# Designs tried in a protein design run: peptides against a protein of PDB entry 7AE7. Part 284

Target 1, 321 residues: chain A of PDB entry 7AE7
Amino acid sequence: KVYKDLREFLEVLEQEGQLIRVKEEVNPEPDIAAAGRAAANLGKNQPAVFFEKIKGYKYSVVTNVHGSWQNHALMLGLDKNTSTKDQFYELNRRWDKFPVPPNVVKREAAPCKENVIDKDINLFEILPLYRINEQDGGFYISKASVVTADPEYPDDFNKLNVGTYRIQVKDRDRVGIQALAMHDIAVQLEKAEAENKPLPIAITIGNNPLVTFMASTPVGYNQNEYEFVGALQDGVPMDIVKSDLYDHLYVPAGSEVVLEGHIIPRVRTVEGPFGEFPGSYSGARLQCEVKIDRITHRTNPIFENLYLGIPWTEIDYLMAL

## One batch from the design tools (peptide; made by RFdiffusion4, then SolubleMPNN)

Design b2_p29_1_s1 (from b2_p29_1, 15 letters changed)
Fold by OpenDDE base, seed 3:
Structure b2_p29_1_s1 (fold): chain B 321 residues (1-321), chain A 29 residues (1-29)
Amino acid sequence: as target 1 above (321 residues)
Amino acid sequence: SEIREKMIKEVEERYAASLAQQPDLSPLY
């Protein structure tokens, strides 16, 4: 089975008994993080947790989507009881199908374009933001697929990068992003900052599960993550659409939320702390700042966010494959 | 503490219920 978006995957997780739906109103803190911890602590068959109603917010949250080997099997369109060995075998078999070029769909065919916000941007109106860890220095977007391009070769689709980065909300229309030297985004940012130019960026939230998987999987600088998604879909192309602000940035057509903007050149602001591991906080650091200039989103957007806890957590599953 | 314990218990109970609804695949071995 191939999934067009997060919603189709969540439906399958629910059908397979791998999603817990919380229909009662919850507090964003500590309830979301507490339920995520409980789900991860089950030790095996860890379900996704879907929160329909969050006090003070309009929209829903889902967490722990990639939080088990069963969820990974289902992501590959396999039986949920497929062994880890057979999942790896199938993953490797499909990997050899690279490249599978994506389909570029029209704007009117892309669900991520259903709604537009181009003024008075407020991230808190779109995303049910909460602290993942009690001692976090703010609200984090921890499961976004971030799209950037090489500023010297913006039309080279092979240099289009889709990566996962730590993102702290800084203001209504600003986020801090952790671009480490080992990330392809850091190479692209260095080129932009050398010329004192903004780096165009699209931060995509709530994607089909293979986009999120590939955004968390290191690939070559001249390899496109979307072409691997098509390979992992057993040769079925994924659907992408042009961003609204940038002709050279393509986003998943089915994204729940797309934050379009730019990294401000040569600006660094305090970001963190964040609890990456239980009892281990990355200290406050000077990190890049993104200005959000436009939002597109699906009607009733689902905020997919990472659950972090004691291993094996969702991040450990995403990194282990 | 009480809210945390309640949420933990609710997730555990819902998970246990979901496992009980899974078909016994033991006949495939």
Scores: peptide ipSAE 0.014, ipTM 0.412, DockQ to the pose 0.013
Fold by OpenDDE base, seed 5:
Structure b2_p29_1_s1 (fold): chain B 321 residues (1-321), chain A 29 residues (1-29)
Amino acid sequence: as target 1 above (321 residues)
Amino acid sequence: SEIREKMIKEVEERYAASLAQQPDLSPLY
């Protein structure tokens, strides 16, 4: 099975008994994190948790989408009971199909373009934001696939980077992003900042599960993550669409939410703390600041966010493959 | 809060029910 978007994957998770749908209205805090912890405590067969109704918000949240070996098997379109060994074997077999170039779809064919917000941007109107951990210094977008390009080679599709970064919501239209020196985004940002130019960015939320997986998987600087997604789809290309603001940025056509904007050059603001691990908080640091200039989103967008709690966390599964 | 406990319990019960509907794979271990 190949998935065009998060919704097709969530449907399969639900059919396979790997998704719990919470239909009762929940409080953003502490209820989302509490239910995620409950799901994680169920042992090795941890389901995704889908919250249909969140008090004070219009839209839904899903967590723990990658939070088990069964969910990873299903992501690969395998039987949910496929062993970790066989999942790894199949992953490696498919990896050898790289590159599988994506299909560029028309704007009108991309579900992520159904709605547009280009003024009076307020992230809290689109995303049901909550603290993942009680001691977090703010609201985090922890499972976004962030798209950036090399500002020296903007038309080189092989230098288009799709990565996962820690993102803290700073204001209605601003986020902090942790661009560490080991990340490809840091190389691209350094080039932009040398010229005192903004770095174009698209923060994509609620993707095809293989996009999220590849955005969390280190690849070469001259390798495109979308071409690996096609490989991991056993040779089926994924669908991408041009961003609205930038000719050189492409986003997953099926993204639930796309935040288009720019990293402000040479600006650093306080970000954190964040509970990266249970009982371990990263200190507050000076991090890059992104201004959001445009939002595109699906109708009734699903906010996919990382479940963090007692190991094994969703991040542990994402890093273990 | 009572809501938190209720929701944890509901998640646990739904998951237990979903596991009970799965074929017993115990013979494979």
Scores: peptide ipSAE 0.014, ipTM 0.431, DockQ to the pose 0.013
Fold by OpenDDE base, seed 4:
Structure b2_p29_1_s1 (fold): chain B 321 residues (1-321), chain A 29 residues (1-29)
Amino acid sequence: as target 1 above (321 residues)
Amino acid sequence: SEIREKMIKEVEERYAASLAQQPDLSPLY
């Protein structure tokens, strides 16, 4: 099976008994992290946890979407009981299909374009933000697929980068992003900052599971993650749509939320601490700042966020491949 | 399982390598 969006995947997870639906109103803290921890601690068949109602927020959260080998098998459209060996074999077989170019859909055909916010932007109205760990220095968007391009070669689709980065919410329309030198985004940012120009960015949240997987998988600087998504879909192209602000940025057509904006050149602000591992917090660092200029979102957007806890957590499954 | 230990070690090694590749940006300030 191929998934167009997060919702189609969540439906399959629920059908397969790999999703817990919490229908009662929860407190964003500590209940979301506590339930994610409880799900991870099952030791096998760790389900996604979907929170329908969050106190003080309008929209839902889902966590632990990639939190098990069963969920990973289902992501590949395999039987949930497919062995890790057979999943790896199938992943490698499909990887050799690269490149599979995506389909560019029209704006009116893209679910991520159902709603637009271009004034009075407030991330807290769209995303049910919560602290993942008790000592986190703020609210994190930890499972976004971040789209950037090479500012020297903006029309080179092979240099379009889709990566996963730690994003701290700083204000209603501001986020910090951890762009490390090893990340393709850092190369692109360096080029923009050399000219004192903003770097265009689209932060996409709540994608089909293979987009999130590929955004977390290192690829070559001249390789497009969307073309790998098509390969991992066994040769079925994924659907992308042009961003609203930038002609050269493309986002997954099915994204729950798209934050369009720019990295402010030569600005660094304090980011962190964040609990990357149990009992280990990354120190506060000076990181890049993004201004959000436009939001597009699906009606009743689902905030997909990472649960971070004791291995094996969702991040361990995303990085282990 | 031996596979799980190998995978944990590989994640730890990738993460350690990621941390080690952080340039000391102290000279830019």
Scores: peptide ipSAE 0.006, ipTM 0.329, DockQ to the pose 0.026
Fold by OpenDDE base, seed 1:
Structure b2_p29_1_s1 (fold): chain B 321 residues (1-321), chain A 29 residues (1-29)
Amino acid sequence: as target 1 above (321 residues)
Amino acid sequence: SEIREKMIKEVEERYAASLAQQPDLSPLY
């Protein structure tokens, strides 16, 4: 099975008994993190947890979407009981299909374009933000697929980067992003900052699970993650759409939320601390700052966010493959 | 499934426990 979006995947997870739906109103803190810990403590077959109602927010949260081998098998469109070995075999078999170019759909055909916010941007109105860990220095967006391009080669689709980075909410319309020197985004940012230019960015939330997977998987600087998504879909192209602000940035057509904006050149702000592991926090760092200039979103957008529990955590599953 | 029922119950129990630990995190509106 191939999934167009997060919603189609969540439906399958629910059908397969790999999604818990919490219908009762929860507090964003500590209930979301507590429920995620509960999910992780089930040992084998950790489900996703979908929170329908969050106190003080309009929209829903889902966590632990990739948080088990069963969820991972289902992401690959396999039986949930497929062995880890057979999942790796199938992953490797499909990897050899690279490149599978995506379909570029029209704006009118892209669910991520159902709603637009271009003024009075407030991330808290769109995303049910919460602290993932008790000692976190703020609200994090941890499962975003971040789209950037090479500013010297904006039309080179092979240099379009779709990566996962830690994103701290800094203000209603600002986020800090952790761009480390090992990340392709850091190379692109360096080029933009050399010219004192903003780097165009699209931060996409709530994607096709293979997009989230590939955004978390290191690939070559001249390899496009969307072409690997098509390979991992066993040769079925994924659907992408142009961003609203930038002709050279393509986002998943099915994204729940797209934050379009720019990295402010030569600005660094304090990011962190963040609990990367249970009882382990990263230090505060100076990171780049993104101004959000436009939001597009699906009606009733689902905020997909990472759950950081006891290993095997969702991050361990995203990094293990 | 029996796993789902156990988990719903565990989520409910932890939610009930978390309700007792509520920091008044009014969203910074």
Scores: peptide ipSAE 0.008, ipTM 0.361, DockQ to the pose 0.023

Design b2_p29_1_s2 (from b2_p29_1, 14 letters changed)
Fold by OpenDDE base, seed 5:
Structure b2_p29_1_s2 (fold): chain B 321 residues (1-321), chain A 29 residues (1-29)
Amino acid sequence: as target 1 above (321 residues)
Amino acid sequence: SKIREEMEKEVRERYKESLKKEPDLSPLY
């Protein structure tokens, strides 16, 4: 099976008994994190957790979407009980289908374009933000697929990067981003900052699960993650759409939320701490800052965020591949 | 809601405090 968006995947997870739906109103803190941990304690088959109602917010949260081998098998369109060995075999078989170019859809056909916010931007109105860990220095967007391009080669689709980065909310229209030197985004930012220019960015939230998987999987600088998504869909192209602000940035057509903006050149502000692992906090550091200039979103957008529970985090499953 | 307003206020206050720190403009790359 191939999924167009997060919603189609969540439906399959629910049908397969791999999603818990929390229908009661919860507090954003500590209830989301606590309920996520409680679900993880249900055993080896850790389900996704979907929170329908968050006090003080309009929209829903889903966590632990990639948090089990069963969910990973279902992401590949396999039986949920497929062995890890057979999942790896199938992943490798499909990887050899690269490249599978995406379909560029019209703006009117892209669900991520259903609603637009271009003034009075407030991230708290669109995302039900909460602390993932009690000691976190703020609110994090921990499972976004971040789209950037090479500023010297903006029309080279092979240099379009889709990556996962640690993102802290700094203000209503500002986020901090951890762009490490080993990341492709760092190469692109260095080029922009050398000329004291902003780097165009699209932060996409709530995607097709294979987009999120590929954004967390290292690929070559001249390889496009969307072409790997098509390969992992067994040769079925994924759907992308042009960003509203930039002609050279393309986002997943089915994204729940798209934050379009720019990395401010030569600005560094305090970011962190963040509990990357239970009991292990990365210190506060100076990091890059993004100005959000436009938001597009689906009607009733789902905020997909990372689960950082015990004994295994969702990161452990994303990096184990 | 009151909860959201308190959370927004906390973020804005922390952001203002972060701006009082001297930015390290050295290349991270």
Scores: peptide ipSAE 0.245, ipTM 0.715, DockQ to the pose 0.527
Fold by OpenDDE base, seed 4:
Structure b2_p29_1_s2 (fold): chain B 321 residues (1-321), chain A 29 residues (1-29)
Amino acid sequence: as target 1 above (321 residues)
Amino acid sequence: SKIREEMEKEVRERYKESLKKEPDLSPLY
């Protein structure tokens, strides 16, 4: 099975008993994190947790989407009881199909374009933001697939980068992004900052689970993550759409939320701390700042966010490959 | 909601404090 979007995957997770739906209104803090911890205590077959109603917010949150080997098997369109060995075998077999170019769909065919916000941007109106960890220095978007391009080669699709980065909400229309030197985004940002130019960016939230997986999987600088998604879909292309602000940036057609903007050149502001692991906080650092200039989103967007719980985090499953 | 407004206020206050710190304009090495 191939999934067009997060919603199709969540439906399968629910059908397979790998999703818990919380229908009662919860407080964003501490209930989301607490319920995630409770789900993690259910053992090795950790379900996703879908919160339908969050006090003070309009929209829903889902966590722990990639939080088990069962969920990983289902992501690959396999039986949930497929052995880890067989999952790896199938992953490797499909990896050899690279590249599988994506389909570029028209704007009117892309669910991520259902709604547009181009003025009075407020991230808190679109995303049910909460602290993942009690001591977090803010609200994080921790499971976004961030799209950037090489500013010297903006039309080279092979240099289009889709990566996962730590993103702290800083204002209604501002986020901090952790671009480490080892990341492809840092190479692209360095080129932009050399010329004192903004780096165009699209921060995509709530994607096809293979997009999220590939955004968390290191690939070569001249390899496009979307072409790997098609390979991992056993040769079925994924659907992408042009961003609204930039002709050279493409986003997943099915994204729940797309934050379009730019990294402000040569600006660094305090970001953190963030609890990456239980009891381990990455300290506060000076990090890049993104101005959000436009939002597109699906009607009733689902905020997919990372669950950081004991004993295994979603990061452990995303990075264990 | 009041909860959202309080959360927004906290973020905005921290952001304002972060802007008072001198930006490290060093290139990403």
Scores: peptide ipSAE 0.225, ipTM 0.702, DockQ to the pose 0.546
Fold by OpenDDE base, seed 3:
Structure b2_p29_1_s2 (fold): chain B 321 residues (1-321), chain A 29 residues (1-29)
Amino acid sequence: as target 1 above (321 residues)
Amino acid sequence: SKIREEMEKEVRERYKESLKKEPDLSPLY
């Protein structure tokens, strides 16, 4: 099975008993985090948790999408009971199919383009934001696939980077982003900042689960994550679409939300703290700031966000493969 | 809603406090 988007994957998770649907209206705090922890305590087969109604917000939240070996098996289109060993074998077998170039679809064919916001941008109108941890210094977007390019080689598709970064909401149209030196985005940002230029960025939320997986998996600077997604789809290309603001940035056609903007050159503002691990908070630091200039989104967008639970976090599963 | 407005207010106040610190212009190491 290959998934076009998050919605097709959530449907399979629900069919396989790997998704809990919370139909009752919840408070964004503390109920989302509390319900996530409660679901994680149900045993080894941690389901995704889908919150249909969040008080004060219009749209839904899903968490713990990658939070179990069963969910990882299903992500690969395997039986949910496929052993970790067999999942690893199949992943490696498919990895050798790299590169599988994506299909570039027309704007009209891309679900992420159904709605556009280009004025009076307010992230709180689109995303049901909440604190993941009680002591978090703000609201985080923690499962975004962030698209950037090399500013010296913007047309080199092999240098197009899709990565996962810690993103704190800073204002209605601003986010902090943690660009670490070990990430390809840091190389690209350094080049832009050397010339005091903005770095174009597309922050994509609610993707095909293999996009989220590959965005969390380090690859070579001259390797495109979308071409690995096609490989992990056993040779089926994924669908991408050109961003609205930038000719050189391509986003997953099925993204629930796309935040298009730029990293502001040579600006650093306070970001954090964030509870990356149970009982461990990364301190507040000066980090990059992104201005959001345009949003595109699917009708009734689903906010996919990270689950942080004990004893296993969703991060543990994303890093274990 | 009142909840969303309170959340937006909290973010905005934290953002204002973040702007009072001098930016670190050092290269990303």
Scores: peptide ipSAE 0.285, ipTM 0.740, DockQ to the pose 0.519
Fold by OpenDDE base, seed 2:
Structure b2_p29_1_s2 (fold): chain B 321 residues (1-321), chain A 29 residues (1-29)
Amino acid sequence: as target 1 above (321 residues)
Amino acid sequence: SKIREEMEKEVRERYKESLKKEPDLSPLY
């Protein structure tokens, strides 16, 4: 089975008993994080947790989408009880199908384009933001697939990077992004900053689960994550669409929310702290700043965010393969 | 809602405080 978007995957998770639906209104803090921790304590078969109603917000949250081997098997379109060994075997078999080029769909065919906000941008109107950890310095978008290109080779599709980075909300239309020197985004940002130019960026939230998986999986600088998604779909291309602001950036057609903007050159602002691990906070540091210039989103967008809990984080499942 | 407005206000206040720290315009690279 291949999934076009997060919604098709959540439907399967629910059918397979791997999604808990919270229908009661919850407070964004501390209830979302607390309920996530409670779900993690249900054992090895950790379900996703879908919050239908968040007090003060219009839209829903889902967390722990990749938080179990059962969810991971289902992501691959396998039986939920497929052994870890057999999942690895199937991943390796499909990996050899790289590259599988994506389909570029028309704007009118892309669900992520259903709604547009290009004036008076406010992230809090679109995303039900909350603190993941009690001591977090702010609200994090921790499970976004961030799209950037090489500013020297913007039309080289092989250099199009789709990565997962720590993103702190800084204002209604500003986010901090942690671009470490070892990440492909840092190479691209260095080139832009050398010329004192903005780096175009699309921050995509709530994707096809294989997009989120590949965005968290290191690949070569000259390898496109979307071409691996097609490989992991057993040779079925994924659907991408051109960004609204940039001709050279492509986003998943099914994204729940797309934040289009730019990294401001040579600007660094205080970001953090963030609880990367239970009881371990990274100190506040100067990090890059993104201006959000346009939002596109599905009607009733689902905010997919990372679960961070004991004993296993969702990161452990995303990086274990 | 009041909760959202309070959360937005807190983020904006923290952002303004972060801008008071001298931006290190040095390439972090």
Scores: peptide ipSAE 0.365, ipTM 0.765, DockQ to the pose 0.579

